# Peptides against a protein of PDB entry 9IZ0, part 140

Target 1, 345 residues: chain A of PDB entry 9IZ0
Amino acid sequence: ITCLGSNGHTYKQLVKGGNDDLRQDAVMEQVFEQVNGFLRSYRKTSQRNLSMRTYKVIPLALKTGVIEWVQDTIPLGEYLDSAHKVYHPKEWSLSTCRKLIAEKQMEDLETRLKVYDLVCRHYRPVFRHFFLESYADPVQWFTTQTNYARSTAVASVLGHVLGLGDRHGQNILIDKTSGEVIHIDLGIAFEQGKKLPVPECVPFRLTRDVVDGMGITGVEGVFRRCMEFTLETLRREEDSLLSVLEVLRYDPLFSWLISPLRRMKKQKMQLENFNQPESGNITTDASRDPKIQRNNVSGESEAERAILKVRQKLSSTLSVEASVGELIRIAQDPSYLALMFCGWS

## One batch from the design tools (peptide; made by RFdiffusion4, then SolubleMPNN)

Design b2_p16_7_s3 (from b2_p16_7, 12 letters changed)
Fold by OpenDDE base, seed 5:
Parts: C-alpha cells; sequence; structure tokens
Structure b2_p16_7_s3 (fold): chain B 345 residues (1-345), chain A 16 residues (1-16)
C-alpha cells in the first residue's frame, strides 16, 4: 500500500496478512529500541553509533499488520545470487550448491563436511563487491563498509542473546545508502530456531560472504571490537534488559514458542525453495485457523526458560573477549555450518 | 547442472 502522509510525502507500506505473527516482530523491535537506548547511554558504543537497525511494525489484528517498507534496501541473498553470477560465472549455481547440501542433509557429519567444503570451493564469496560497486568515493566506501561491520556486530550479539533464528539471506536487508544491515521477520526468537526441521546450530549468521563484506581484516577488525563493546553494554544493562523481557512474560499476545503453523510454513518454504526458483508471489492461502488453545501455563514456563537463557548468555563467567571469540569461532565453524539448512550457506 | 553434480559425485566417491 502507498499511504500519503500528513506531510505530503508518499510512504510505501507492506500490508502483511496470514500466518506471520507480526506481534512478535513488533515486540522484538521494541526490545531493539530499548537496547538501542543502552547502546546510546554507554560511551564505548555511543561513540561508534552502534545500533540495531529497526523498522516500524504496527499490528492491526491477530494476524494482520502494517510493516514499514525499508527504502533503498536489498536482501543480502538477492545481492549475493546476482553478484555471484557476474563475478564467478564459471562456478556452480546457488541452486546446484543447495541441492548438493540438501541431498546429504541426512548423512553423517563427515559426509556433510566433505560436501560443504566442495561447495565452498565452487561457490566463492562476492559480498566485498557490494561496497566496491556502490561507492566510487574511497571515504564513502570505507565509511559504508565500517557501518556494515558495526551493524553486523550489533545484530550478531543481539541475535545470539535473544536467540534470533531464521537469519537466511532474504531476512537480512542491506541498506544501500549506509551499508547497515536490517534484520526482518523476527518471528523465530529465544532459540526456537533449534526446533526447526533442520536445527539452527550457529549463534548468528557469519557465513563467508558476511565476512567478505567486512573487507581485508574480516572479523578481526571493526566487527570483533564492536561485538565486544555491544556485549559489554548488554552485560552492564542485564537487569534492564531482563526487566524488558519480563514485561513480555505477562503479555498474553506474545508467543514464546514457534507456532505450529509458522513451523509448517517454514518447512514448506524450505521444500519449495528447493524445487522452484524464487518467484516472489507468496500467495498465502488463508486456510482455516485451528484455535490452538494456548495453555497459558506452558507459555509462562517457556518465558521463564527463555529469560533464563538470556541471563546465561549475559553471564560474566567468561571475559567479553573470550565470549566474543568463542561466538565468532562457532559461527564460522564448518562443523556447525555444514549442519545448517542448504539455504544458509 | 548435471555435469557439475556428476563431477561432485565422482569427487565424493574419490574421497570416500
Amino acid sequence: as target 1 above (345 residues)
Amino acid sequence: PLAAIKEAEELAKLKA
């Protein structure tokens, strides 16, 4: 929908209807706004303008709402598929790579590692070219690449702490103006990604292309340092963050569990993306809503477990540097990445 | 597509 604002400007808005719980997205955006408050209050993070990029979500009903259309963005996956065809036309197609990984999805770790390594040799990173193509001025190039590394660091820490799942290339937008990442479709949180048919085993998305976009220093530059400062801020504000999450425990509208319908939809999309090229018309047929009686007692116990896991991730048992080092290691470890869904790599 | 799959299957057989 295009709305005319009271200021005379036209705003594109995405009206989303169907099985997507836009209330979960709206709540996660509110949590990000609070975290952005903490990042602005702390000198080490405020001096770097560290923030999670947010978008407006207005839930209108149980399953319908208005999402802000983020201007001047591209999905990471869309850019990477296009750029790979341009820069590496002799390498394997993304569909071939996905097929090979999916055909071995039920095999042992050793077989899956061999296939993942093989795919990696025939599908090289290209995301560095986003910055080289988009910015002719060296200062603008460096600034946008720095903004990308910073925003990716914030999103990686928050994504780990809040247990954000479903971080595939279509759910991560790149802002073409700033180079910042924008995470969308936040309906898999609090480690519910581990309940998917293919469990998510990594703390956040740190694929080879995500690293290639950081430039020659990869993770060892701005990214690592900004992860450390972000985690230091969240540890400092642990009680404040937990208090924000406790409000959600008492929200009868918030869903701590992945809905069976969303799980089935993701499973279906995972199967459909295997068989058809991305034709962008997801006509969600409004099939009959089974009134899943939310047993309120089960929701509260899942909220407590989710909050406890957030507290555990904010634990000062390890240094910030050691914690970030381990997160970066796991997120890039082939033994975890080879176990991911074929659409992850 | 099929040639690359066959080459990948042959390479997988050589490493098994």
Scores: peptide ipSAE 0.000, ipTM 0.386, DockQ to the pose 0.037
Fold by OpenDDE base, seed 1:
Structure b2_p16_7_s3 (fold): chain B 345 residues (1-345), chain A 16 residues (1-16)
Amino acid sequence: as target 1 above (345 residues)
Amino acid sequence: PLAAIKEAEELAKLKA
């Protein structure tokens, strides 16, 4: 829809209906705006215009709301699938790669690493081409690639600290004008991604294509330094950030737990990508919902655990440089990426 | 393990 603002400007908006609770997204966007305040107040981050790109989310009711339409964006995964077909037309399809990783999901780590390496050899990075294609002017090219590396660094630190899950290529938008990343679908936070059927093992998405978009320096340079400055800012503002999260502890609309329905939906989507329909009527008798003992871990005890995990991630026990170095190492480790649903691109 | 990788490579070549 297009809405006329009180300022006389027209804004394009997406009305989202269905199964997703936009209240989680709206709350996380409020946390990002507070963090953007900290980034603006600190000289090292302010001088680089470091921010988490935000979008307006207005929850209207349970599972309905209005999302700001981010103009001139593309999902990272949509660009990568299209560009891979253009630049590497003789390599494997994304569907083939997904199928091979899925078929080996129950195998040992050694087998999964071999399959991951095999997929990586037949599905090469292409994301550098986004900047080369979109920006004919060398100054615009350099500026947009720099903005990409900066925004990815901020999003990576925040994604780790807040434990953002479900960071697949469809939940990361690229702004075609600025090169900045925009994270969407924020309803899996505070390490709830580890409770998914395929647990998230990486602190943030730093796949080969995410790195290829940083250009010749990869993670070394703008990205690493901007992660360091962002983490330094968040450590400085720890008490302020924790105070923002404590307000959410008492928000009856905020769920510190992944919705069982959302978990089941993600489980089905992960399994349906496994089951091309062989016509076997497996009557999944829906009656044996395994009594997952809902340990009545009160929403309060999960909130307390989440806040404690944020505090632990902001610990000054290691230097900023050592902490960022370890995060970058883990995020690129094949032993973790091979366990992911899509760790190769 | 190696046979399953070769089978996966063959299956992937057939789908490319």
Scores: peptide ipSAE 0.006, ipTM 0.454, DockQ to the pose 0.034
Fold by OpenDDE base, seed 4:
Structure b2_p16_7_s3 (fold): chain B 345 residues (1-345), chain A 16 residues (1-16)
Amino acid sequence: as target 1 above (345 residues)
Amino acid sequence: PLAAIKEAEELAKLKA
């Protein structure tokens, strides 16, 4: 839909219906707005204009709402699939790569590493071409690539700290004007991604294509430094951030747990994305709508555990540099990426 | 053609 604002500007909006809980997205966007306040207040982050890109979410009803249409964006995964076909037309298809990873998902780590390496050799990074194609002016190219590295660094730290899951290439938009990343579908947070059928093992998405977009310096340039400044800001504002999360503990609309329905939906989407033939004997005995007694006690205990994990991730036991170094290492480690749904791009 | 052949060959090696 297109709405006319009180300022005379027209805004495109997406009406999202169905089973998606937009309340989770709205709450996470509010947390990002608070964090953006901290990033603006701290000299090292404000001087670099570090922010998490946000989008407006208006929940209208249970599982229905309006989201801001982020103009001039493309999903990272859509760009990568298209660009890979152009730049590497003799390499494997994304479907072949997905199929191979899926077929070996139950195998040992050694086998999964071999498959991951094989996929990596047959599906090379292309994301550097986004900046080269989109920006003919060297200053715009450099600015947008810098903005990409900065926004990815902020999103990576926040994604780790808040335990954002489901960070696949369709849930990461690239702003074609700024080069900034915009994270969408925020309904998997506080490490609930580890409860997915394919568990998330990395702190954030730092795949080969995500790194290729950072240019010749990769992670060692703007990205690492901006992660460090972001983490330093969040450690400084720990009590403020935890206070924001404690308010959410008492929000009856907030879900600290992935819903069984959302888990099943993500499971189905994972299976469909792998082109696994429906072995027809999944009798979805969907007939028992278990009255999920929201055991309030289980929700409170999960909220407490979630907040405790956020506090632990903000611990000053390691230096900012050491913490960021370890996060970058883990996020790029083939032993983790080989276990992921799409760790190769 | 060449991609599909390589796909089939490497898939065959991973099934062996």
Scores: peptide ipSAE 0.010, ipTM 0.464, DockQ to the pose 0.037
Fold by OpenDDE base, seed 2:
Structure b2_p16_7_s3 (fold): chain B 345 residues (1-345), chain A 16 residues (1-16)
Amino acid sequence: as target 1 above (345 residues)
Amino acid sequence: PLAAIKEAEELAKLKA
């Protein structure tokens, strides 16, 4: 849909209909706006313009809403598939890599690590080329790569603290103008990704291509330092952040649990993406919501557990540097990435 | 051709 704004500008908007609860996305975007307030108030984060990039979500009903169309963006996964064909035309296809990982999904960790290493040797990182292709001016190239590393650091800390799941390459947009990342489809939060058929074992997405986009310093440059400043800000504002999450605890329409229907849909999409090479947008029209009586008692207990986990992640028991160091280590650990649906890119 | 042969050979080693 195209809307005319009161300022005379025309805005494109995406109408999303289906089984996705856009209210979850709208609530998480409100949490990000509050966190952006904390990042602007703290000198170390404000001086670097650190923010989580947000988009406007207007829920119209439980299954219908309007999403702001983020202009000049591309999904990370779409860029990587296209760039890999250009820069590494003799390497394995993404479909071959997925098939090999799937065929060994039920095997032991040692076998899965051997398959993951083999896939990694035949599917090399390419994301550095995004910046080299898009920005001919060296100052623009350096600025946009810096903005990418900064925005990825903020998103990584927030993604860990809030337990954001489903962080695949189609749910991460790259802004072609700024190099910043934009996270979309926020309906898996508070570690509910661990309840998926393929459990999420990493705190955030830090695959080889995500690191390749940071340039020659990888994680040891702007990225690590911006994670540290972001975590320092969130630890300082712990009570403020927890107060924002407590408001959501009493929202009767907010779901602290993954919907069984969303879990089944993700399971089906994972199984279908193994059998068909072209990921068409399968709008599975699953019309019949069974009236799952959400026992309110189970929702409150899960909200309390979620808030407790956020508090634990903000604990000052370890230094900011030690905490960030451990998060980066775990997010890059082959023993976790080999268990993921797409841990190699 | 050569990429597909190498792919088939590495696939065969993982099935053995």
Scores: peptide ipSAE 0.007, ipTM 0.461, DockQ to the pose 0.034

Design b2_p16_7_s4 (from b2_p16_7, 11 letters changed)
Fold by OpenDDE base, seed 5:
Structure b2_p16_7_s4 (fold): chain B 345 residues (1-345), chain A 16 residues (1-16)
Amino acid sequence: as target 1 above (345 residues)
Amino acid sequence: SAALIELAKELAELRA
């Protein structure tokens, strides 16, 4: 929908209807706004303008809402598929890589690692070209690449702490103006991504292309340092963050669990993305609303477990540097990436 | 200006 604002500007809005719980997205955006408050209050993060990029979500009904259309963005996965065809036209297609990984999904780790390595050799990183193509001025190029590394660092820490799932290349937008990342479709949080048919095993997306976008220093530059400052801020504001999450424990509308319908939809999309190119308008006429009696008692116990996991991730048992170092290591580990749906790019 | 100064510091610290 295009809405005319009271200021005379036209705003493109996405009306989303169906099984996507836009209330969960709206709540996660509110949590990000609070975290952005903490990042602005702390000198080390405020000096770097560290923030989680947010978008407006207005839930209108149980299954309907309006999402802000983020202008001047591209999905990371869309850019990478296009750029890979341009820069590496002799390498394998994304569909070929996906197929080979899928065919070995039920095999042992050793076999999956061999296939992952084979895919990696035939599908090289290209995301550095986003910055080289988009910015002719060296200062603008460097600024946008830095903004990318900074925003990716914030999103990586916050995504780990909140247990954000479903972080595939279509759910990560790149702002073409700033180079910042924008995470969308936040309906899988609090480690519910581990309950997907292909479990998410990494704390955040740090694939070869995500790293290639950071330039020659990769993770050992602005990215690592901004992760450290972000985690330091979140540890300092632990009680404030937990208090925000406790409000959600008492929200009868918030879902701490992935809905069976959303799980089935994501499973179907994962299977369909193996068999057909992107063009299908999936009008799933999901008319049958099974009244799943939400046992309120189960929701509260899941909220408590989720909050406990957030507290555990904010633990000062390890230094900030050691914690970030381990997160970066795990996020780049082939033994985890080989288990993912698209761990090579 | 402040962002460029921090950027220059981060670059200097990466070169050290």
Scores: peptide ipSAE 0.012, ipTM 0.420, DockQ to the pose 0.013
Fold by OpenDDE base, seed 2:
Structure b2_p16_7_s4 (fold): chain B 345 residues (1-345), chain A 16 residues (1-16)
Amino acid sequence: as target 1 above (345 residues)
Amino acid sequence: SAALIELAKELAELRA
C-alpha cells in the first residue's frame, strides 16, 4: 500500500496478513524505542549515535497489520546468496550446504562438526564485498562499515538480553545508505527460540559472513567496544528496562510463549526449505486457530521467568568486558553453529 | 501495548 503523509510525502507500507501476530512486533519495537532513549542519555553510547534501528508496526487485528516499508534495504540472506554466486562461482550452492547439514542432523556432535567444517571450506564469507561494491568513496566505505559494526553490536546485546530468536538472514535487513542493520519479525523473544524444532543455542547471530562485514578487525575494535558500551548502558538502566517489561507482564494480548501454530509453521518451513529450492513466500493458510485456552497462570509464570532471565543477563557479577567476551565466544563457537539451520553464513 | 509502554516510562522515571 502507498500512503500520502500529512507532510505531502508518499510512504510505501507492507500489509501483512496471516498467522503472524504483529502485536508482538509492535511491542518489541516500542521496547527498542525505550532502549534507544537510554542509549541517547548515556555519554559513551550517545557520542557514537548507538541505536537499535526501528520500524513502525500498526497491528490492525490478531492476524493483520501494516508494517512500514523500510526503503533502500536488502535482506542479508538475499545479498549473501547473490554475492556467493558472483565471488565464489565454483563453491557449493546454499542448497547443497543445507542438504549436507540436514542429512547429518540426527548424527553425533563430532560428525556434525566435521560436516560444518566441510561446508565452511566450500562456502566462504563474502559480506565484506557489500561495502566495497556499494561505496566507491573511501570515507563513505569506512563510515558505512563502521555504522554496520555499531548497529550489529547494539542488536547483538539487545538480542541477547531480550532473548530474540529466529535471527536468520531474511529477518535482518541491511540499509544500503547507512550500512546499519534492521531486525524484523520479532515474534520469537525471551528465549522461545530454544523451543523451536532446531533449538537456537547462540545468544545472537555472529556467523562468518556477519563478521566478514566488520572488515579487517572482525569482532575486535568497533564491534566489541560498542557491545561493551551498550551493555554498560543497559546495566545502568536495568531498573528502567525491567519496569518496561513488568508493564508488558500485565498486557493480556502479549504472549511470553511461542504460539504452537507459529512453532508448527516454522517446523514446516524448515523441512520444506531442506527439500525444495527457494520458492517464494508460502502463505500457508492455516485457517483453524484451535481455541487454545491459554491458562493465564502459565503466562504469568513464563513472564516472571523471562524477566528473571533479563535481570540475570544484566548482572554485574562479571565485568562488561568479560561478559561481552564470553557472548562473542559462544556466538562464534562451532559446537553451537554446527547445530543451527544455517550457522555457516 | 503503546499505553502500557508510556505507563512503563512514567514508572521508570519515578524509580530514577
Scores: peptide ipSAE 0.000, ipTM 0.391, DockQ to the pose 0.017
Fold by OpenDDE base, seed 1:
Structure b2_p16_7_s4 (fold): chain B 345 residues (1-345), chain A 16 residues (1-16)
Amino acid sequence: as target 1 above (345 residues)
Amino acid sequence: SAALIELAKELAELRA
């Protein structure tokens, strides 16, 4: 829809209906705005204009809301699928790679690593071309690639600290004007991604294509340094960040647990991407809802656990440099990426 | 959400 603002300007907005609770997204966007306040107040981060890109989310009802339409954006996964077909037309399709990883999901780690390596050799990174295609001026090219590396660094630290899950290429937008990343669909937070049928094993998305967009230096330069400055800022502002999260503990509209419906929807979407319809009438008698003993872990106990885990991630036991170094290592480790639904791009 | 906005204002006022 297009809305006329009280200021006389027109704004494009997405009306989202259906099964997704936009309250989670709206709350996470409020947390990001607070973090952006911390980043603006600290000299090392403010001098680099470090921020998490935000968008306005207005929840209207339990499953309906208005999302700000971010102009001039593209989903990372959409760009990568398109660009890969252009630059590597003789390599495997994304669907072939997905099927092969899928078919081996129940195999041991050694087999899954071999399959991941095989997929990686037949699906090469292309995200460097986003910047080369879009920016003919060398200054614009360098500026936008720098903005990408900066925004990805902020999002990576925040994604780790807040335990943001479901960080696939369709939930990461690229701003075509600035090169900055915009994270969407924030309803899997506080490590609830580990409770998905395919557990999320990486602290943030740092796949080969995410790194390829950083240019020749990869993670070694703007990205690493901006992660360090962001983590240093969050450690300095730990009490302020924890106070913001404690307010959410008492928000009856905030769910610290993944919605069973959302978990089932993600499970079905994962399974439906595996099941090409072989015509076998498996009457899935939907009646045996396994009584997953909801250990009545009160929503308060999960909130307390989530806040404790945030505090642990902000611990000064390791230097900022050592902590960032370990996060970058884990996020790029094939042993974790091979376990992901799409860890190769 | 409302309480988060209030806390955000209080935290902003403490920093000004």
Scores: peptide ipSAE 0.000, ipTM 0.285, DockQ to the pose 0.015
Fold by OpenDDE base, seed 4:
Structure b2_p16_7_s4 (fold): chain B 345 residues (1-345), chain A 16 residues (1-16)
Amino acid sequence: as target 1 above (345 residues)
Amino acid sequence: SAALIELAKELAELRA
């Protein structure tokens, strides 16, 4: 839909219906707005204009709402699939890579590492071409690549700290004007991604293509430094951030747990994305709608565990540099990426 | 597929 704003500007909006809990997205966007306040207040982050890109979410009803249409964006995964076909037309298709990873998902780590390596050799990074194609002016190219590295660094730290899951290439938009990343579908947070059928093992998405977009310096340039400044800001504002999360503990509309329906939907999407033939005998005995008694006690205990885990991630036991170094290492480690749904790009 | 044949070869070499 297109809405006319009170300022006379027209805004495109997406009406999202179905089973998606837009309340989770709206709450996470509010947390990002608070964090953006901290990033603006701290000299090291404000001087670099570090922010998490946000979008407006208006929940209208249970599982229905309006989201801001982020103009001039492309999903990272859509760009990568298209660019890979152009730049590497002799390499494997994304569907072939997905199939091989899926067929071996139950195998040992050694086998999965071998499959991951094989896929990596037949599916090379291309995301550097986004900047080269989109920006003929060297200053615009450098600015947008810098903005990409900065926004990815902020999103990586926040994604780790808040335990954002489901960070696949369709849930990461690239702003074609700024080069900034925009994270969408925020309904898997507080490490609930580890409860997915394919558990998330990395702190954030730092795949080969995500790194390729950072240019020749990769992670060792703007990205690492901006992660460090972001983490330093969040450690400084720990009490403020935890206070924001404590308010959410008492929000009856907020879900600290992945819903069984959302888990099943993500499971189905994972299976469909792997082109696994429907073994027809999944009798979805969907008939038992278990009255999930929201045991309030279980929700409070999960909120407490989530907040404790955020506090632990903000611990000053390690230096900012050491903490960021370890996060970058883990996020790029083949032993983790080989276990992921799409760790190769 | 060619990919599965390549994977099968590489996995056979790791077991040898």
Scores: peptide ipSAE 0.022, ipTM 0.663, DockQ to the pose 0.035

